# Peptides against a protein of PDB entry 5KEZ: the designs that were tried, part 307

Target 1, 320 residues: chain A of PDB entry 5KEZ
Amino acid sequence: NVAIYNPFRPWWERYQPVSYKLCTRSGNEDEFRNMVTRCNNVGVRIYVDAVINHMCGNAVSAGTSSTCGSYFNPGSRDFPAVPYSGWDFNDGKCKTGSGDIENYNDATQVRDCRLTGLLDLALEKDYVRSKIAEYMNHLIDIGVAGFRLDASKHMWPGDIKAILDKLHNLNSNWFPAGSKPFIYQEVIDLGGEPIKSSDYFGNGRVTEFKYGAKLGTVIRKWNGEKMSYLKNWGEGWGFVPSDRALVFVDNHDNQRGHGAGGASILTFWDARLYKMAVGFMLAHPYGFTRVMSSYRWPRQFQNGNDVNDWVGPPNNNGVI

## One batch from the design tools (peptide; made by RFdiffusion4, then SolubleMPNN)

Design b2_p29_8_s2 (from b2_p29_8, 13 letters changed)
Fold by OpenDDE base, seed 4:
Structure b2_p29_8_s2 (fold): chain B 320 residues (1-320), chain A 29 residues (1-29)
Amino acid sequence: as target 1 above (320 residues)
Amino acid sequence: EPGPGLFVWPGGTEGYFGATGFFERLSKE
């Protein structure tokens, strides 16, 4: 991915890929293989956060400032390490003046335009699908158990399916023969927008963002909410079907939203309430649970916002 | 300016950190 130095190696640089090389701040491919092997050998499975909707930001300077030193040129849409070219992006499909998503009530725009300037891949193309599948299959062959599909809301469900249909069975060294990768899709559906979580049920599980939001409100006792109202927690609260839901109290994004305290989302910063929420989540049968493992950073609030929300995990001069 | 995030607030990316109170206004189904 892009190596960002201003601010210094933020967490979100990870979501600006320039290649599909397993060469990042976290280590090289050999180190990754070693980790996956050791984890699998003790029954711990690895699920990869797959960034396949886009490449890096449109405004990033061309060059070799990347975690693996690969050259890239966002201006010309040149990513030779894949390789991708100008033919592999949705520049001509997006109809907005900026090339970015401007109206989230326009589903076509949400899926065909750039997410905050991130170069939007033309997932309708078999070439692009195949390159992504090749990347994911490489990981599957290494021994990963599945994937979180980043920014799934910004991809057409049919394009996702086309990619998934190209995936290998899991590595039989650790998984039963014929096993399929576990897929869960990041889709932010809080209501009020045209894209729905149900659009993606056919591809796998979907993140239920209403879960953490509503649970936080209840535990915080906001708006008159009471714990007793949780008796019909799950579908009774308008959440997606349990067998399609991946649930969580917080994630790396929303723990930084609203200064990580202005919204209902509970985080480790509110230790007591957070423990209550996580405990409840783990005890309740609704959905597939995900527990956040995060880190402390030097929060600095200005006008209600944490100006250090970019800070990445503890590192040694950028190396994790 | 905050970096590009993945959590998109309703109304667009311009409201990444400005949509105060949105989660609290979610209705129970």
Scores: peptide ipSAE 0.024, ipTM 0.588, DockQ to the pose 0.047; fails the geometry check
Fold by OpenDDE base, seed 5:
Structure b2_p29_8_s2 (fold): chain B 320 residues (1-320), chain A 29 residues (1-29)
Amino acid sequence: as target 1 above (320 residues)
Amino acid sequence: EPGPGLFVWPGGTEGYFGATGFFERLSKE
């Protein structure tokens, strides 16, 4: 991914890929392979956060300022380490003046335009699908158990399916022969928009962002909400079917006050309430649960916004 | 370049939540 130095190595640089090389601040490919092997050998499975909707931001300077030293040029859409070129992006499909998503009520914009300037890959192209599949298959062959598909809302479900159809079975050294990767898709659906979580059920589980948001309001006792209202928690609250739901109290994005959930989201900053929420989530049978492991950072609020929401995990001069 | 986040609502998150039926739920069992 790109190496950003202003601010100094923010967490979100990880979501701006310039190659599919397993070479980041977290380690190199050999170290990753070693970790996966050791984890699998003791029954711990690895699921990769796969960023396949986009490459880096269009405004990032060209050069070799990346975690693996790979050259890239956002201006010309040149990512030779893949390789991608200008033919592999949705610039021609996006009809907005800025090239960015401007209207989330326009499903075509949401899927064909740039998410906050991130260069949008043309996932309709078999070439692009194949490059992504090669990346994911490499991980599968290493021994990962599945994937979180980042920004799935911004990809056409059919394109995702086409990629998934190219995937290998899981590594038989650790998984039963014929096992398929576990897939869950990040889709933010709070209602009121044309793109629905149900559009993605055929590809795997989906994130249920209503879960953390509404649980937060209940535990915070906002808007007259009561714990007794949780009697029909799950589908009774308008959530997706339990067997399609990936549930969580918070994630790295809404923990910082942006994304879906707003101020209702409970985090480790609200320690007592957060423990209540996590305890409830783990005790209740609805959905597949995910527990967050995060870190403190020096929050500094200006005009209601944390100006340090970019701060990444504890590191040694940028190395995690 | 500002941090991309994973979701940025052009009208702000408060507007998004207000417009999407944030508190909608089904009747009690």
Scores: peptide ipSAE 0.025, ipTM 0.602, DockQ to the pose 0.032
Fold by OpenDDE base, seed 3:
Structure b2_p29_8_s2 (fold): chain B 320 residues (1-320), chain A 29 residues (1-29)
Amino acid sequence: as target 1 above (320 residues)
Amino acid sequence: EPGPGLFVWPGGTEGYFGATGFFERLSKE
């Protein structure tokens, strides 16, 4: 991915890929293989956050400022380490003036335009699908158990399906023969927009962002919400079917006031309420649960916004 | 350069906080 130095190595640089090489600030491919092997050997499975909707931001400077040293040129859509070229992006398909998503009530914009300037891959192309599948299959062969598909809302479900259909079975050294990768898709569906979580059920589980948002309001006792209302928690609250849901109290985005959830989201900053919410989530049978493991950073609020929301995990001069 | 966050409302993070009322549309079925 791109190495960003202003601000200094933010957490979100990981979501600006320039190649599918397994070289990051966390380590190289050999170290990753070693980690996956050691984890699998003790029954701990690894799921990869797969960024396959896009490459890096269109405004990033060309060069070799990347975690694996690969050259890239966002301006010309040149990613030779893949390789991708200008023909592999949706620039000509997006019809907005900026090239970015401008209206989230326009499903076509959401899928075909750039997410905050991130170069949008043409996932309808078999070439692009194959490059992504090769990346994911390489990870499967290493021994990962599955994937979180980042920004799934911004990909056509059929394109995702086409990629998933190219995936191999899990590594038989640790998984039963014929095992399929565990797939969950990041889809933000809080209602009121044309894209629905149900559009993605055929590909695997989906993130249920209503879970953390509504649980936060209940635990905080906002808007007259009562704990007794949790009696029919799950589908009774309009959530997706339990067997399609991945649930969580917070994630790295809404922990920082980004994405979906708003002020209702509970985090470790509100330790008492957060423990209540996480405890409830783990005790309740609805959905597949995910627990956040985060870190403290020096929050500095200006006009209600944390100007240090970019701060990444503890590191040694950018290396974790 | 794109800012922090995997999902950013139009207008940036300020737009996100301004749209907190969006979540109040969530209702129990």
Scores: peptide ipSAE 0.024, ipTM 0.599, DockQ to the pose 0.040
Fold by OpenDDE base, seed 1:
Structure b2_p29_8_s2 (fold): chain B 320 residues (1-320), chain A 29 residues (1-29)
Amino acid sequence: as target 1 above (320 residues)
Amino acid sequence: EPGPGLFVWPGGTEGYFGATGFFERLSKE
């Protein structure tokens, strides 16, 4: 991915790929392979947060300032390490003046325009689908069990399906022959927008962002909410079907207060309430649960916003 | 230049919550 130095190596640089090489601040491919093997050998399975909707931001300077040293040029849409060129992006399909998503009530913009400047891949093209599938298959062959598909809301479900149809079965060294990768898709659906979580049910599970938001409201006792109301928690609260839901109390985005869920989201900053919420989530049968392991950062609020919400995970090993 | 988040709402989250009744209890009897 792009190496960003202002601010210094933020968390979100990881979501700006310039290649599909496994070289990041989290480690290299050999280290990753070793970790996956060790985990699989003790029954711990790995899924990968796969960023396949886009490449890096359009405003990033061209060069080799990347975690694996690969050259890239956002201006010319040149990513030779893949390779991608100007033919592999949705620049011509997006009709907005800025080239970015401007109206989330326009599903076409949401899927064909740039997410806040991130160069949007033309997933309708078989070439692009194949390059992504090759990346994911490499991970499958290493021994991962599945994927979180980042920014799925910004991809056409049919394009996702086409990619998934190209995937190998899981590595038979650790999984039964014919096993398919576990797929869940990040779709932020709180209602009121044309794109729905149900659009993606055919591809796998979907993140249920209403879960953490509503649970936070209940635990905080906002708006007269009571714990007793959790009696019919799950589908009874209007959530997606349990077998399609991946649930969580918080994620890295809404933990910072500006994502889906707002101020209702409980985090480790509110330790007591957070433990209550996580405990409830783990005890209740609804959905597939995900527990977050996060980190502290020096929060600095200005006008209600944390100006240090960019701070990434601790890293002191000197690796690019 | 602000970094991209996983969720960007042009009108801000406050506007979104107000418009959708986000904090209203949903319960099916």
Scores: peptide ipSAE 0.023, ipTM 0.579, DockQ to the pose 0.033

Design b2_p29_8_s3 (from b2_p29_8, 13 letters changed)
Fold by OpenDDE base, seed 2:
Structure b2_p29_8_s3 (fold): chain B 320 residues (1-320), chain A 29 residues (1-29)
Amino acid sequence: as target 1 above (320 residues)
Amino acid sequence: DPMPGFFVWPGGTEGYFGSTGTFERLSKS
C-alpha cells in the first residue's frame, strides 16, 4: 500500500493499495506465511481484510513510496505491479462532476464513483475480477480461512459474486477438502439509503451496524431504553437474519466516530459500559461475533472531532 | 442457513458447510 508520512503512517494507509504484494508494515510474505502456519497449527484461523473495491487515492503523488516499493501513478491510473491501467477503473462510468460519490442516495454513484477520492476499480471487467481472485487465491493457498470484504457497499453484489466464484477451496493441509472460504462483507446499512444489506446475502455474511448502535443506546439508557427491551434482541429489533449477521460492539472506524453508529457506540474509552456490551454480545446467540482488540492513542478533540483519529497502532518508526 | 464455507458455531465448534449445506465438523489442529 501507499506509505503516508503526513500524518506519519496513519492506520488508513493500509486501505490504499498499490499492488497485491504481501509486503506491508506488518511484514513480508514469508513472515505472513509463517504466521498463518503457526496459527493454523494451534487452531487459530486467519481472516484477511481484503481491499478490492479500489486502489489508492487519486491525489497521491506518483512514485515508489509504497510498502513494497512498487511504482504507481494515480494520475494516469497506472499500477504496473498488478498490472492495472486506465482501462481498469470506473472514471468513465461515474457521472458526477468530481468523480467522487456525491450523493449516497444514488446507488449507482455509491458503486461506480470514487469513495473519498479512492480510485474505483472496474469490477465489471473479467480482467479485474481475475486479478483480484488471483490475489485472494494466493492467500487461500497460504492457508487463510476467509475474508472480510472492505467497502462492499461500494461494489455491485454481482461483481463480488463473480470474484467469489473464482476462489479456490481452502488449503487441505488444515481444512477438509472442499471447504470454501468464510466471507463477510462490510456493508453499512442503518436504513434510509437505497443500498441494503440484503443485497449482499447471496455472497456471505454482512456487518450489522445496527447492533452496536442500538446496543450502545440501550446500555447508556438513552431515550428511555431499558435492558428489558433486549428480550427480542436480533431480528426482533430489525436486524438482518442471524445466519447472515456479523456483529460487533465497535470497529476501528466507529471507534473514532466514523462510519456508522455515532455517539452511541461503546468503546474501551467507556470501559465499564463496554465490558457490559461485549459480555452481552458474547452471551447472546444472535449473529457471528467479532471482538475488537484496539489500542489507546492521544485523543485531541477540537470542535467535537478528534484531530488524532489517524493515529495507528504502536510501531517502531512505522514498522509494526 | 449459513452460506457454504468455513464456520465457527457458538461455543467454538469449527467446521465447514459443503455445497449442499451440510455441516462437517473440523478436528482441532
Scores: peptide ipSAE 0.020, ipTM 0.362, DockQ to the pose 0.030
Fold by OpenDDE base, seed 4:
Structure b2_p29_8_s3 (fold): chain B 320 residues (1-320), chain A 29 residues (1-29)
Amino acid sequence: as target 1 above (320 residues)
Amino acid sequence: DPMPGFFVWPGGTEGYFGSTGTFERLSKS
């Protein structure tokens, strides 16, 4: 991915890929293989956060400032390490003046235009689908158990399906023969927008962002909410079907006040309430649970916003 | 993922941020 130095190596640089090389601030491919093997050998499975909707930001300078030193040129849509070219992006499909998503009530813009400047891949093309599948299959062959699909809301469900149909069975060294990768898709659906979580049920599980948002409100006792109201928690609260839901109290985005849930989201910063929320989540049968493992950073609030929300995990000069 | 959408203010006020950045209060369901 792009190596960002201003601010210094933020967490979100990981979501600006320039190649599909397993060469990042977390380590090289050999180190990754070693980790996956050691984890699998003790029954711990690895699920990869797959960034396949886009490449890096449109405004990033061309060059070799990347975690693996690969050259890239956002201006010309040149990513030779894949390779991608100008033919592999939705520049001509997006009809907005800026090339970015301007109206989230327009599903076509949400899926065909750039997410905050991130170069939007033409997932309708078999070539693009195949390159992504090749990347994911490489990971599957290494021994990962599945994937979180980043920014799934910004991809057409059919395009996702086409990619998933190209995926290998899981590595038989650790998984039963014929096992399929576990797929869960990041889709923010809190109502009010045309794209629905149900659009993606056919591809796998979907993140239920109503879960953390509503649970936070209840545990915080906001708006007169009471714990007793959780007796019909799950579908009774308008959440997606349990067998399609991946649930969580917080994620890396809303932990920083971004995305769905706002101030209601509970985090480790509110230790007591957070423990209550996580405990409840783990005890309740609704959905597939995900527990956050995060880190402290020097929060600095200005006008209600943390100006250090970019801070990545503890690192040695950018290397974790 | 920086997206417009559902937001809860301190105190429990729920609303929606549209693409324009305008907050619209949601009615209780």
Scores: peptide ipSAE 0.019, ipTM 0.492, DockQ to the pose 0.035
Fold by OpenDDE base, seed 3:
Formats: structure tokens, sequence, C-alpha cells
Structure b2_p29_8_s3 (fold): chain B 320 residues (1-320), chain A 29 residues (1-29)
């Protein structure tokens, strides 16, 4: 991915890929293989946050400032380490003046235009699908158990399906023969938008962002909410079917006041309430649960916004 | 989402920002 130095190595640089090489600030491919092997050998499975909707931001400077040293040129859409070229992006398909998503009520813009400037891959192309599948299959062969598909809302479900259909079975060294990768898709659906979580049920589980948002409201006792109302928690609250839901109290985005959930989201900063919410989530049978493991950073609020929301995990001069 | 478009205004209005700064209000279920 791109190595960002202003601000200094933010967490979100990981979500700006320039190649599918397994060289990051966390380590190289050999170290990753070793980690996956050691984890699998003790029954701990690894799920990869797969960034396949896009490459890096269109405004990032060209060069070799990347975690694996690969050259890239966002301006010309040149990613030779893949390789991708200008023909592999949706620049010509997006009809907005900026090339970015401007209206989230336009499903076509949401899927075909750039998410906050991130170069949008043409996932309808078999070439692009194959490159992504090769990346994911490489990880499967290493021994990962599945994937979180980042920014799934911004990909056509059919394109995702086409990629998933190219995936191999899990590594038989650790998984039963014929095992399929566990797939969950990040889809932000709080209602009121044309793109629905149900559009993605055919590909695997989806993130249920209403879970953390609503639970936060209840635990905080906002808007007259009561704990007794949790009697029909789950589908009774309008959530997706339990067998399609991946649930969580917070994630890395809304922990920082971004992503879906808003001010209701509970985090470790509110330790008492957070423990209540996490405890409830783990005790309740609805959905597949995910627990956040995070870190403290020096929050500095200006006009209600944390100007240090970019701060990444503890590191040694950018290296974890 | 590497650069979350979600934003909550001081008044509590939730929505999404594009890179152009255009805000779209998020409706609740």
Amino acid sequence: as target 1 above (320 residues)
Amino acid sequence: DPMPGFFVWPGGTEGYFGSTGTFERLSKS
C-alpha cells in the first residue's frame, strides 16, 4: 500500500493499495506465512481485510513510496506491480463531474464512482476479477480462513460473486477438504438508501451496522430506549437475518466517529458502557460476533471532531 | 472504508461525504 507521511503513517494508508504484494508495515510475506501457520496450528484462524474495490487515492503522488517499494502512478492509473492500467478503472463509466461519488442515493454512482477519491476498479472486467482472485487465492493457499470484503457497498454484488466463484477451497493442511472461505461484506445499510444489505446475501454474511448503532442508543438510554426493549433483539429490530449478520459494537471507523453509527457508537473510551454492550453482544445468539481490539491515541477535539483520528497503532517509526 | 465518508454534524445529522464535500443525509430504518 501507499506509505503516507503526512500525517505520519496513518491507519488508513493500509486501505490504499498499489499492489497485491504481501509487504506491509507489519511484515513481509514470509513473516505472514509464519504467523498464519502458527495460528492455524493452535486453532486460531485468520481472516483478511481484502481491499478489492479500489486502489490508492487519485491525488497521491506517483513514485515508489509504498510498503513494498512498488512503483505506482495514480494520475495515469498505472499500477505495474499488478499490473493495472487506465483500462482497468471506472473513470469513463462514472458520470459525475468530479469522478467521485456525489450522491449516495444514486446506486450507480455509489458503485461506479470513486469513494472519496479512491481509484475505482472496473470489476466488471474479467481481467480485474482474475487479478483479485489470484490475490485472494494466494492468501487462501497460505492458509487464511476467509475475508472481510472492504467497501462491498461500492461493488456490484454480481461482480463480487464472479470473484468469489474463482476462489479455491481452503488449505487442506488445516481445513476439511472442500471447505469454502468465510466471507463477510462491509455494507453500510441503515435504511433510506437504494443499496440494501440483502443485495449481498448471496455472497456471504454482511455487516449489520444497525446493531452497534441501536445498541449504543439503548445502553446510553437515549430517546427513551429501555433495556427491556431488547427482548426481540435481532430480526425483531429490523436487522438482517441472523445467519447473514456479522455484528459488532464498534469498528475502526466508527470508533473514530466515522462510518455508520454516529455518536451512539460505544467504544473503549466509554469503558463501563462498552463492557455492557460487548457483554450483551457475546451473550445474545443473534449474528456472528466480532470483538474490537484497539489502542489509545492522543485525541484532540476541535469543533467536535478529533483531529488525530488518523493515528495508527503503536509503532516504531512507522513499523509495527 | 479507508476514508470514511460518514459524518455526524454537530446537530446530530448523520450522512455521507464525498471527496467533493457533497453531503448526503443518511436515513434511519
Scores: peptide ipSAE 0.025, ipTM 0.597, DockQ to the pose 0.042; fails the geometry check
Fold by OpenDDE base, seed 5:
Structure b2_p29_8_s3 (fold): chain B 320 residues (1-320), chain A 29 residues (1-29)
Amino acid sequence: as target 1 above (320 residues)
Amino acid sequence: DPMPGFFVWPGGTEGYFGSTGTFERLSKS
């Protein structure tokens, strides 16, 4: 991914890929392979956060300032380490003046335009699908158990399916022969928009962002919400079917800056309430649960926003 | 992933911000 130095190595640089090389601040491919092997050998399975919707930001300077030293040029859409070129992006499909998503009520914009300036891959192209599948298959062959598909809302479900159809079975050294990778898709569906979580049920589980948002409002006693209202928690609250839901109290995004659930989201900063929420989640049978492991950072609020929401995990001069 | 334009105001009003910064309110689900 790109190496950002202003601010100094933010967490979100990880989500701006310039190649599919397993070479990041977390380690190299050999170290990753070793970790996966050791984890599998003791029954711990690895699920990779796969960033396949986009490459890096369009405004990032060209050069070799990346975690693996690969050259890239956002301006010309040149990512030779893949390789991708200008033919592999949705620039021509996006009809907005800025090239970015401007209206989330326009499903075509949401999927064909740039997410906050991130160069949007043309996932309709078999070439692009194949490059992504090769990346994911490499991980599968290493021994990962599945994937979180980042920014799935911004990809056409059919394109995702086409990629998934190219995937290998899981490594038989650790998994039963014929096992398929576990897939959960990050889709932010709080209602009121044309893109629905149900659009993605055919590809695997989906994130249920209503869960953390609504649970937060209940535990915070906002809007007159009461714990007694949780009697029909789950589908009764309009959530996706339990067997399609990946549920969580918070994630790395909505832990910051009021995104996707906003101020209702409970985090470790609200220790008492957060423990209540996590305890409830783990006790309740609805959905597949995910527990967050995070870190403290020096929050500094200006005009209601944390100006240090970019701060990544504890590191040694940028190395995690 | 980058934070989307989705936002919840204090008190529970949910919506999103577009590229222009305009807030669009979503119906409660």
Scores: peptide ipSAE 0.019, ipTM 0.559, DockQ to the pose 0.040

